Peptides against a protein of PDB entry 3PBP. Designs and how they scored, part 131

Target 1, 203 residues: chain A of PDB entry 3PBP
Amino acid sequence: LNEKDLNLILNKSLVMYESLDSTTDVIVKRNVIKQLQFVSKLHENWNSRFGKVDIQKEYRLAKVQGPFTINPFPGELYDYTATNIATILIDNGQNEIVCVSFDDGSLILLFKDLEMSMSWDVDNYVYNNSLVLIERVKLQREIKSLITLPEQLGKLYVISDNIIQQVNFMSWASTLSKCINESDLNPLAGLKFESKLEDIATI
Target 2, 203 residues: chain A of PDB entry 3PBP as posed
Amino acid sequence: LNEKDLNLILNKSLVMYESLDSTTDVIVKRNVIKQLQFVSKLHENWNSRFGKVDIQKEYRLAKVQGPFTINPFPGELYDYTATNIATILIDNGQNEIVCVSFDDGSLILLFKDLEMSMSWDVDNYVYNNSLVLIERVKLQREIKSLITLPEQLGKLYVISDNIIQQVNFMSWASTLSKSINESDLNPLAGLKFESKLEDIATI

## One batch from the design tools (peptide; made by RFdiffusion4, then SolubleMPNN)

Design b2_p22_4_s1 (from b2_p22_4, 9 letters changed)
Fold by OpenDDE base, seed 1:
Structure b2_p22_4_s1 (fold): chain B 203 residues (1-203), chain A 22 residues (1-22)
Amino acid sequence: as target 1 above (203 residues)
Amino acid sequence: SEIKKKLETKKKIGEFLVKRNS
């Protein structure tokens, strides 16, 4: 990771921003803008705070996608609307977590329990509607976008108006990954599904 | 198959999580 790589990401983000027009979906537009803000902030703080951050040459822009079913659906969220969706890899073996944000400032982490297609086979991927609740993270702020970096396993960057926060769920996702890959549920016993929230930058 | 086993595991994990969160 070096400044050159970060510049490349910044340039790509700028190109995406410039591609926005009146026909662009409002949620997508917001995500692109906030992603640019994120990358720009990283660039701004490169020599100070973010010099140790592993930034890849690529980034993932999440788009809201449906329909999906969340089980159980948190009753507290019935009156709120989903605002963003992201998919985060938790290992190099194709396992992933789905994240959905709501306009109450909640972020829910979800598990695809009925995946019928191999996730690495993009051409033959079939989206499954079933999502199972793992964890609810209450951020108590308006979530503007969700950003993921390709090689940042189990990490989600949440962008609000004034802050970028990192949600790190590898504390439990590593165990979950192991369970999936080894076909063994035993490690789930007593596992706490509590993600770590960290402030990355003020914006 | 390995794929089938993985799918079954995911299903069981889902069931586990549902029970945990209900």
Scores: peptide ipSAE 0.680, ipTM 0.957, DockQ to the pose 0.378
Fold by OpenDDE base, seed 2:
Structure b2_p22_4_s1 (fold): chain B 203 residues (1-203), chain A 22 residues (1-22)
Amino acid sequence: as target 1 above (203 residues)
Amino acid sequence: SEIKKKLETKKKIGEFLVKRNS
């Protein structure tokens, strides 16, 4: 992601925010506000703190099709700045998880429950592209970059100053993938959304 | 359609997750 792309996303988010009124659905309002907050933090990170934002191409392409919002946005992260975004494949199909890092060392894993680009096939009211919170992982490190490998499903590599760590969420993502592909929610009952964190290498 | 089913499922999953975090 470059500055131009961020500005475009920010501008779109601002336009959506300005379109809000008293008649706007509560969910839509919440999503738009949270998106604006998120994008603003990314923009702030880019311009004033980190000088760069590492956002994977896949996420960038998704953003071109519509803005994303986080629901719920963790209250603890409200004052922190988003630093990186990554998209991780969880199966050999089309299912993916979005990950966002923050300057407090937190990662949030997010599910795309609504896709605007395909919403024309849905009879229900179309919301903004939605990201739903799955899990928060606290690394307590300054996150420099997020790396994913297409051949490694459900794995995220986190690079900090002195270490590379792997976040493996296939323990729950495999079940999630099955739920989506089979249109069956039953396996979600009792599922623990706890990722495994492992140190891979010392830089 | 299969696409519609997937979208509906994703929506329901989202609702489930939101409820869990609430």
Scores: peptide ipSAE 0.684, ipTM 0.957, DockQ to the pose 0.520
Fold by OpenDDE base, seed 4:
Structure b2_p22_4_s1 (fold): chain B 203 residues (1-203), chain A 22 residues (1-22)
Amino acid sequence: as target 1 above (203 residues)
Amino acid sequence: SEIKKKLETKKKIGEFLVKRNS
C-alpha cells in the first residue's frame, strides 16, 4: 500500500459511512464504522510515516441525528464499536454533555463545542456534529443501555447485565457550566475531569 | 450578541479540551 492507495481506501470508507442511514442494518453499520476507524488509524500512521502533519483523529458516529465527529478519538477505542449514546444535562440552562458507550465497556464523555443548529452563521461551521473528548471512563462491562434523568444533573446511569452504575461528573461539569454561562474560561485551568463511579443496584 | 459570545466560549472550550487530550 502506498499513500495514494490508502487515501483511496479512506475515501471509499468515508463514502460507505456517509451512506449509512436509519434503515441500514446494525451489523452493517458496525462493520462500516470499524472499517472507518481502522483506516483512519492507518491514515494517521501513514501521515506520520511520510512526515506529514498528523490529521487529528476523527471518529464518526452514524446516528439519526446525523454523523458525529469526535475529537480527539481515543486510540485505544479504534478496535471497539460504539453501542449507545446519551445526552446529560449539566445545568438548567440547556448545557449538556454527550456520552457514547463502547463494547469494551468504555464511556466517553463529550462536549458539544459547535452547535449545528446555531453554527450556520459561524465561519467555522461544519456539516457534522462536533464532539470533543472530555473524559474516558472505563467500566469494563458490557453496556446494555444508558439512562439519564432530566432532574438529575450531571448523572448518567449505566445498565449492564448484573449492575446499574451511576457516573457522576458534576465535579467538573458544574465548573464547565459556569464557564459556558459566564463566558469565562479561567476556571478550566487546573480542572480535573474525573467522574465518580458508584454502584447503584445489582440486577 | 449573547448567543455569539456563548458560541465562541464553547468553541474555545473545545479547543482547550482538544489540546488537553492530545
Scores: peptide ipSAE 0.680, ipTM 0.957, DockQ to the pose 0.385
Fold by OpenDDE base, seed 5:
Structure b2_p22_4_s1 (fold): chain B 203 residues (1-203), chain A 22 residues (1-22)
Amino acid sequence: as target 1 above (203 residues)
Amino acid sequence: SEIKKKLETKKKIGEFLVKRNS
């Protein structure tokens, strides 16, 4: 079993968990929850044992070279290290939000206001990846992993030491998606960019 | 084109968000 396989199993377990409802047999529910807890624990142990993905280098290079920028970058995070990155789909039109976690327990949700463009002309190489801050979510936990499921729009699963939490930002992402798809900015007026945090399972 | 409009919209959204967070 490798990390990729573990991620696949975890994703399947999360999908199964989300499918649970009041009509679900109590035994089935219990088994799904136990499986999710077990797989989550394995995943955390794997990350701890085999190393965390450190994106700090990429972040530094992006700052120095300019191909990747976060605007504005929260001043409070200058002294902290980025630990994980994830991309979350918000609609079927391939609009997406980027999430970056930091070792202070913060999540930043980011918007790609410019499409990544790359010129392959050696004499005119242009790489631009602009990200704009939408929301900072402070979890005050050590974030081990970020998990997304393509079939679950606007949802991010955060794995910490003893808990799996779901960040649901469809409250604002649905509006954002609409604005993009309809080329209408009016719905942004008065929109609150506040995600919902929910505990899913203990590990 | 529709693609161009989408790109322009995304740019404007970015500007809006930057201003909001400034």
Scores: peptide ipSAE 0.684, ipTM 0.959, DockQ to the pose 0.337

Design b2_p22_4_s2 (from b2_p22_4, 10 letters changed)
Fold by OpenDDE base, seed 1:
Structure b2_p22_4_s2 (fold): chain B 203 residues (1-203), chain A 22 residues (1-22)
Amino acid sequence: as target 1 above (203 residues)
Amino acid sequence: SEIKKKLETKKKIGKFLVERFS
């Protein structure tokens, strides 16, 4: 991520914010607002020379809500607590992946195999949601926030104490999207479900 | 309907993934 890219993201975020109206879904509104706040802060504190960003406040797009049924649930995570949750679009047809972070520094990427009654509004109760585990990414750091950008499909930004990292899962999500849209599971055979992790900026 | 087909596909994908990763 460079300054030009950040400017582009900022502009897009601003446009998205400006497009919000009374008919916009509450969850969308909140997410867009938080995204704009994050990007604005990122832009404000960007040091292009050193690739550093000084973030004073942590912006979270969503809070973990339950109940969730994750299958299979990683046994190792039974002793840990979910800290953040995010939904990442993988195509323009609203197919998405759910990501949950844990206090052990793990990210799990989840597939919604059923229609979910989910709200990212902290004040709203979430009913039972079926989620299927696809991948576990171990970051071994305290995850403070999960950020998504609507214009960046299959990408998740993870904010920790000293670094912003990008998780890119389009290597498999593109195939998954195709499978969903075409109602063909054949391409899933032999597909490697491994995301790419990249450092974006040092905090 | 297309929606129904998509839902069924998702269910099948879910089953596939569970079997693969369990």
Scores: peptide ipSAE 0.637, ipTM 0.953, DockQ to the pose 0.378
Fold by OpenDDE base, seed 5:
Structure b2_p22_4_s2 (fold): chain B 203 residues (1-203), chain A 22 residues (1-22)
Amino acid sequence: as target 1 above (203 residues)
Amino acid sequence: SEIKKKLETKKKIGKFLVERFS
């Protein structure tokens, strides 16, 4: 997705919104408004977020299949290439989930069980890459980009050729966050690590 | 410290998850 494409989507969403009237079905109205709100938020964050070069992100992406240790690593993904990486906050206490996309259309959600740090000091290079696999989501489509919104905890937006989808993992991430913050693992027992996938907008 | 406790908790969670999904 580029600025031109985003503008197009925004314009389409605006047109749809303007077409709403008193005779419009309530469900349709809600969906259109939801789509417009989403696209507007994307647009607001586009310049600030996508205009920045994230060296760490790029480095992580380049090294996902190398120095990063994902345990367990899905065997099916050995033959595929990572295409995108995103970090999603799950609370206001800096707990986060890492998401990596692959060219087979898979998303993997990862937990950092160790603090990841990169030192670029030539004399003191530190490289910590411990990641734990939580969930694999198969979209079976080409993933163009991964978008996160700082104000939306536990939500990842996946942009493909013709659709924007939301992956919501707060169903389990809220519990995970609590476990971390309270130093209590008991709530993890029996917890289902299944995210919700929802179509947000058609491109 | 609280920080140390959090780090240890994360390590334990990691171990738990690895065992669950292996």
Scores: peptide ipSAE 0.637, ipTM 0.954, DockQ to the pose 0.360
Fold by OpenDDE base, seed 3:
Structure b2_p22_4_s2 (fold): chain B 203 residues (1-203), chain A 22 residues (1-22)
Amino acid sequence: as target 1 above (203 residues)
Amino acid sequence: SEIKKKLETKKKIGKFLVERFS
């Protein structure tokens, strides 16, 4: 089961890589390539029956390059440092959720209420971005990497030292997407913003 | 435009979420 799931992730990552074309942003291309390399390494180690995956520091340095504001910011995270960031599509390329990991093992899911460009290049500084906190997921483990698959809406794969976990937030993201696209906020009333966490593979 | 409408909706959603989780 675990091996099967890992193979699925690898295959999907390959498809994503193959979908890159001349119109794809350079930064996006870079990120996809790095993701593929990482997943491939995981798969290789799995096949070789390695019990531990050596995660290169490079794969942990996906960060927003520029200032951003999270509102409200969880007070518990004031003393912790953001380690990774990912953007997850929740519909057909129109709307997305931002996820930030922290060194305490927390994930926060964020909504971009303003269309602000985020720089993913370490050399770039732009402006303050607005992000609204939706949910905090406590994993209580060191997060090595965040992986997203464009064909898997509302799903985030979290890689730690020996486990791959999936965070699925389509339970609320589908409604959120609908609200955005239809310009109707009514369905948000009473909506539970609780993601599902599932273990996918143990390495 | 549809784009402008979407942007305004996002702003409203943001406000809603802030109020809900603050």
Scores: peptide ipSAE 0.635, ipTM 0.953, DockQ to the pose 0.386
Fold by OpenDDE base, seed 2:
Structure b2_p22_4_s2 (fold): chain B 203 residues (1-203), chain A 22 residues (1-22)
Amino acid sequence: as target 1 above (203 residues)
Amino acid sequence: SEIKKKLETKKKIGKFLVERFS
C-alpha cells in the first residue's frame, strides 16, 4: 500500500535525522532536516481530509538547491498537486521505482539515482537525494489510491472512482534491475521505457 | 565495497536517464 511506502520513507528519514550529531557537516545536517520535513509533510497530507500533497517548488528545482528533487519535472505538473505516492519493488535486491500521482490524472515513474541514507557513508558525499523522471503516464482520471503488492514486482495498481488499472513496467524495469545489480549500463541503450496499462476491474 | 559500486552505478544511470529524457 502507498501508505506503507510512505511510512517506510518516513522511517528512513527519521533514522537519518537521529544520526545527526555535533560533528555532522552543516550541509548534510541541513539536507537531512529538510528531507525529514518534506516527508513529514507528505505523511501529514496523506492522512489529511483532502489527501493531496503540495510539493514545494524547491524540491523540483536543480539538484544543488534542495535535498530532494525530481529531474526533469514536467512543467505542466507545476500547477497540479501530488495526490499519492508509492514505491514498487522491481527485484528481490531492494531496487525500486517511485511513483507519484497528480490531480491531473498523471502518474510519474521515478528512479532514485541518489540515496541520502547511504550517500555520506561513502568517501564522496552526495549532496542531495534525487529522483529521475523515467516515464509519465497520463490516465486523465481522478486517482484515488495507489496499491502495490510485494509479491508482484514492477506492478502498480491505480484505483479511480470506477476502475482499477494495472501499470506494468517490468518491460524496462527488469533491464534496469540488471543494470544496477551488474553495474553495466550497456543494456539501457535502445531500451524503451514504456509501461503497459491494463484495465483490471470495474468498480 | 559492493554498496559503493551500486551507488555509483545508480548515479551513472541517473545521468543517463536525465540526458535521455530532458
Scores: peptide ipSAE 0.639, ipTM 0.951, DockQ to the pose 0.527

Design b2_p22_5_s2 (from b2_p22_5, 12 letters changed)
Fold by OpenDDE base, seed 4:
Structure b2_p22_5_s2 (fold): chain B 203 residues (1-203), chain A 22 residues (1-22)
Amino acid sequence: as target 1 above (203 residues)
Amino acid sequence: SSILETKKKIGEFLVKEALAKL
């Protein structure tokens, strides 16, 4: 990923955000906002690394409070570019997983460990900057888009050039949701954080 | 909040698990 590509992704994410209106579905708004947040934080991390500030101050001040940190970040992905982001609900409450795709065909599934309940009140949106790595899924494909369906918990659809694949992480996300909601971590012991990958359709 | 503390502890757990896989 070069700075130019990151700026392009940021600009696309901004355009998508600006296209949001009062009629836009709450989940779509959420995904676009989270995409913008992620890309903006990648840009901040990039800028901090390279000493450049190319994000318009208005967007930085109004919409991006602080850098996103992914911990741990897979060392193999340092040379690759984040291409897409999605947020997937894991229950009917507010628990969610963040997914980021990279240009090596990897997906990372991330947990927000410091967020208080996202109030979807646009005026009171607090950005959580801490993301924890749960799983890396290697698709070895060029990922064009990530799709989530509000009625399908713990499922992510990955669109590449010739195939739509489903990533299903309910095998562990159901337990994670329970642990959050019940304030009990015991069920996490020995849990495998391994998502199921399935081919849905050829394109 | 209890939820925030739980999420923090989950995060700490997940970091350890992820580091063991890398």
Scores: peptide ipSAE 0.626, ipTM 0.939, DockQ to the pose 0.465
Fold by OpenDDE base, seed 2:
Structure b2_p22_5_s2 (fold): chain B 203 residues (1-203), chain A 22 residues (1-22)
Amino acid sequence: as target 1 above (203 residues)
Amino acid sequence: SSILETKKKIGEFLVKEALAKL
């Protein structure tokens, strides 16, 4: 098993978990949870051994995408190091949220307000990816990995030492997507940017 | 584009909201 295969198995296990509903047999539900727990333990052990590789890939991605500016940057995070980066789709039109984890156990959810349009105008190369702070989620856990599933809009899975958690931000991201697509900001008024955190499985 | 302008305005809105929480 390579890292890619393990991630694939983990993703499949997460998809299976999310397919569980109130009509699902209790035995099936328990088996899916046990499988998810097992795969997550394997993933944790893998990341602990190879964790330097993921940081380098994300660092390469961050370098390829240019310098990011986060506005406002939470002052409490100045003393902490970013550990993971993920991009989460919020619609089928390629609107996305960027998530960054920190070694204090914080997640920040970020909006890309400036797309680097390759404007052929050489002079207006916005080399800086502008990222705007939407929400800070404090998990107070060592975040080992971030997992996103393309078929699951506005959902982020966070793997820590002893738990898998789902961050669901569709409560506000659906409105944000609508605002972008319809070019109407009115629905943002009074919108609460509060994600739902749910424990999926103990590891 | 209208989309880029919208994203910029959303960004401005979100910055204000974030600053109000900090």
Scores: peptide ipSAE 0.625, ipTM 0.946, DockQ to the pose 0.392
Fold by OpenDDE base, seed 5:
Structure b2_p22_5_s2 (fold): chain B 203 residues (1-203), chain A 22 residues (1-22)
Amino acid sequence: as target 1 above (203 residues)
Amino acid sequence: SSILETKKKIGEFLVKEALAKL
């Protein structure tokens, strides 16, 4: 098993878990949950053994995408190190949220307010990737990995040592998507940028 | 307004909201 295969199995296990309903047989439910727990433990063990390389790869990808400026940057996070990055689709129009985890157990959700225009003509590659802070979620856990499923809009799965948690931000991201697509900011007035956190499985 | 202009305005809005919570 390589990392790619493990991620694929984990993604399939998460999709299977989300497909469970009230009509699903109890034995099937139990087997899906056990499979998810097993794969999650394998993923955690993989990240603990090899994860220094993956963080560096994602950081290298982040570096290849240019320096990101986060505004405002939470002052409390200056002393902490970013550990994971993920991009989550919020609609079928390719609007996305960026998520960054920190070693304090914080998760920040970020909006790309400036698209990287390939300005071919400006000698100054100002790769100023502007990211705007939407929300900080304090998990108070060591975050091992972030998982996203393209078919699950506005959902992020967070794997820690003892639990898989789902962060669901469609409560505000659906409105944000609408504002982008309709070029109307009025629906943002009074919107609460508070994600729902749910425990999916204990590891 | 272009999608780009809308995203910029959204960014400005979100910065203000974030600063009010910090």
Scores: peptide ipSAE 0.622, ipTM 0.946, DockQ to the pose 0.375
Fold by OpenDDE base, seed 1:
Structure b2_p22_5_s2 (fold): chain B 203 residues (1-203), chain A 22 residues (1-22)
Amino acid sequence: as target 1 above (203 residues)
Amino acid sequence: SSILETKKKIGEFLVKEALAKL
């Protein structure tokens, strides 16, 4: 998780919250509120640990660009806080999976189903407004960090207090990459979205 | 683009799969 990613998600969550009205479905309201709570707590934790982040400029830009969603959002995670975000490449064509960790020790793996170009900063940061749940991985550990290696496709390293674990999702991500690149969804039928978890090293 | 439409359809598929597991 970097400062830019955190600010982006926070701003999107704020925009979604501000869009709620009396006509909004109760389930939608609940999901948006819980997402905002999740990201706000992450931001508070970030500010306390790494220094205060000013999101005012980024928030103004987010209002122009529209809301951010995770669909479906696991109901069990509504009471938990995101701790880390990572993006993992699944091929050399820039297809990627987004991973979010929570303070309950869960990971969610997310698909970017909509590509939207947004200019947030001088660095031309691009983000997605829609994320789709692929898998929830329960580690039952406090997740300290997420690490990705550019040369290792479909692999995420999870650092906890005493162990480094690898999450390998190439079992399904290779098929997903192929489906995207070939514009064919047929290979998704019967595909199991189950990642392999492996202990790498004790800390 | 064909890619964007494909990603959208994949998203719709994955939502259904995820809802069936929750």
Scores: peptide ipSAE 0.629, ipTM 0.942, DockQ to the pose 0.538

Design b2_p22_6_s1 (from b2_p22_6, 12 letters changed)
Fold by OpenDDE base, seed 2:
Structure b2_p22_6_s1 (fold): chain B 203 residues (1-203), chain A 22 residues (1-22)
Amino acid sequence: as target 1 above (203 residues)
Amino acid sequence: MRIPSYELETLIDQINEQIKKA
């Protein structure tokens, strides 16, 4: 169950937090605290939005399994194929969201963050390109392409066979941007990660 | 933070490879 997996991730984050001491590097401390706060919030949102899903296998935080990890990875997407990728700027300071589409018509919105490491020793600290799942949007259409416009922050255009749709996630992305830039994740408390979907044109 | 283009170019392949191994 996704709840079990998320609880495990949260527990790992807590253990890492508790392992911090006076000898721990300041940068490591900040990263651990930041990640703990973020994971805690995502855990709450996941439980409310996705419900209980049976996950056979998932990507785990604090596990080196390749150059990229997605956490949590929706279990049902193991039956499908990733088809398109796009990056969407959320501010003018180079913060961006990664979007991946699947052949079931799903979009996952991801944020690049630090991978939780089992070792917080500065000498062994490794950044392993962790992608954190923020939102899943189910379109239930064959996605042909993903289009972004650099001048339109937080907007993604999805092209299907007969329609172009706009996904606007600035409702939460603006807050996320603020949190990143200010190194304070508190404003994410209570925030719902729900994007707005609008039909733009029929094709 | 920005993801370099060379990483993005391979990300889909990496995802699909990992899915297949799961």
Scores: peptide ipSAE 0.381, ipTM 0.869, DockQ to the pose 0.377
Fold by OpenDDE base, seed 3:
Structure b2_p22_6_s1 (fold): chain B 203 residues (1-203), chain A 22 residues (1-22)
Amino acid sequence: as target 1 above (203 residues)
Amino acid sequence: MRIPSYELETLIDQINEQIKKA
């Protein structure tokens, strides 16, 4: 994310807020308002009659409630099936990365976007969550399971037929965490999103 | 707040559904 992207998200959030009316579901209203508040804080231009509300850290993490979109989605993966999913904590503030494995041996690392999209169902207002693709790791093996350890931040263990591998993404995730917590995206500029792979054990 | 396990399961299903529709 860069400043331009943040401005775009802010504008979208404002549009969503303006779309709220008396028929909008209370939960949707709350989520849209909270998102707008958060994004506005990031933009340092909070100008609302509701005042600056300190959004609890709990609400910074958009619930992965469907429906959702992944942006961008790797074109090659349309031919494959998602097999496993895990969330990995990147800090003690409960920021987390979503990891999805595919049957081609790929891992995608996703971040819950700050952008929400509203959609209409026949009876209810619903919202779409957005996930941002941060990194794709190609293991070129059948992935049996994904394991995370709460005490090991930014580490994912991938179990295959004959090997356990560790994926360590703290090289970039620590910076991401800082950006989120400090509401400053500047440190992301020039950051390389490359995780470290290590063979841990043979099975 | 961490994503509950049941929501994660829903997410993976939705991913696969989206893949099929593409």
Scores: peptide ipSAE 0.384, ipTM 0.871, DockQ to the pose 0.402
Fold by OpenDDE base, seed 4:
Structure b2_p22_6_s1 (fold): chain B 203 residues (1-203), chain A 22 residues (1-22)
Amino acid sequence: as target 1 above (203 residues)
Amino acid sequence: MRIPSYELETLIDQINEQIKKA
């Protein structure tokens, strides 16, 4: 991911924010602001960690289209195939992270975006099927399966041919959960979206 | 918020379709 791609997402969120006016429902305003703050924080973290990455123009301009969009979608992953998907609970309140694996050994951790529907009717407020990229974890292994255990919040088990690895993202997911549940994004300040990888067992 | 399983089931396919088109 590069700063430019992240900026596009940020800009989109900013546009949404700017679209707010005095007639906008309070709930909608809150959601848009929450989204903007969240995306902005993610953007900041990504910029600090990855810096500028040279991505081919075609990939820089490309976005995942369809019922689901991933924002940003790492340009590098256009050369690879998505292989597995899992959802991981981060709390007992049914907040979850979506994880998608790729055949390059990458995992992307995603959170459902708070994209506003075209309808400003709060009664019919539907989130767009947009997923925000939180973290990319490069395992550099052929991922055979993704396993989650409901009793283990914020943990993903990645099974390859020779090893089982645990990805623990509770370092940030617990904070994210709190932010969601409390509708307070302040705890995201300074948060690093870096998961911990541990070898669990050799197969 | 949880994503419905039926939506998740198609996500991989959607991603891969978009990758192929890119």
Scores: peptide ipSAE 0.383, ipTM 0.869, DockQ to the pose 0.367
Fold by OpenDDE base, seed 1:
Structure b2_p22_6_s1 (fold): chain B 203 residues (1-203), chain A 22 residues (1-22)
Amino acid sequence: as target 1 above (203 residues)
Amino acid sequence: MRIPSYELETLIDQINEQIKKA
């Protein structure tokens, strides 16, 4: 990202924010708000003359749905609380990874196990509402927000108290995408599920 | 395949509920 690109993204984010109304899907609304917050904070770091954009807190729907199961679920996380969620597109075919943050600073990257034949962990398959744990990233910091940019496949931006970091998981997500699309798990054999973490900006 | 928004919206709550029950 450079300043020019950031300005473009900021403008787009503002337009998207202004387009939000009562009919907007709750998840879409949340994502737009978070994106704007992210871009605003980044911009402030690069240009002190740019004023803060105050964004209201997200509206959540308190409904009981699912339930989802996460398999395997890290035992250590039973002592902590899930705080944020984001979905990240990994291809243009609308395959996505689910990311959940916890108050211990952990990120878990999940994929929806739609079919038993596509489960790399057959023993943990739960029909139709299972999420498979792919990777746990331990940031060891308080995570305030998770941001995704639609034009950036397989990238997640994590906002904490003092830093914005990029998590790039395309090293394995491209292979995962192929596996999903081809209904073949063979390419996952021996694949390391390790995302690249990069510092983007300080806060 | 995309996760439906209504399912995604409640996922955090579901996770936390399951954690508390465990």
Scores: peptide ipSAE 0.385, ipTM 0.870, DockQ to the pose 0.348

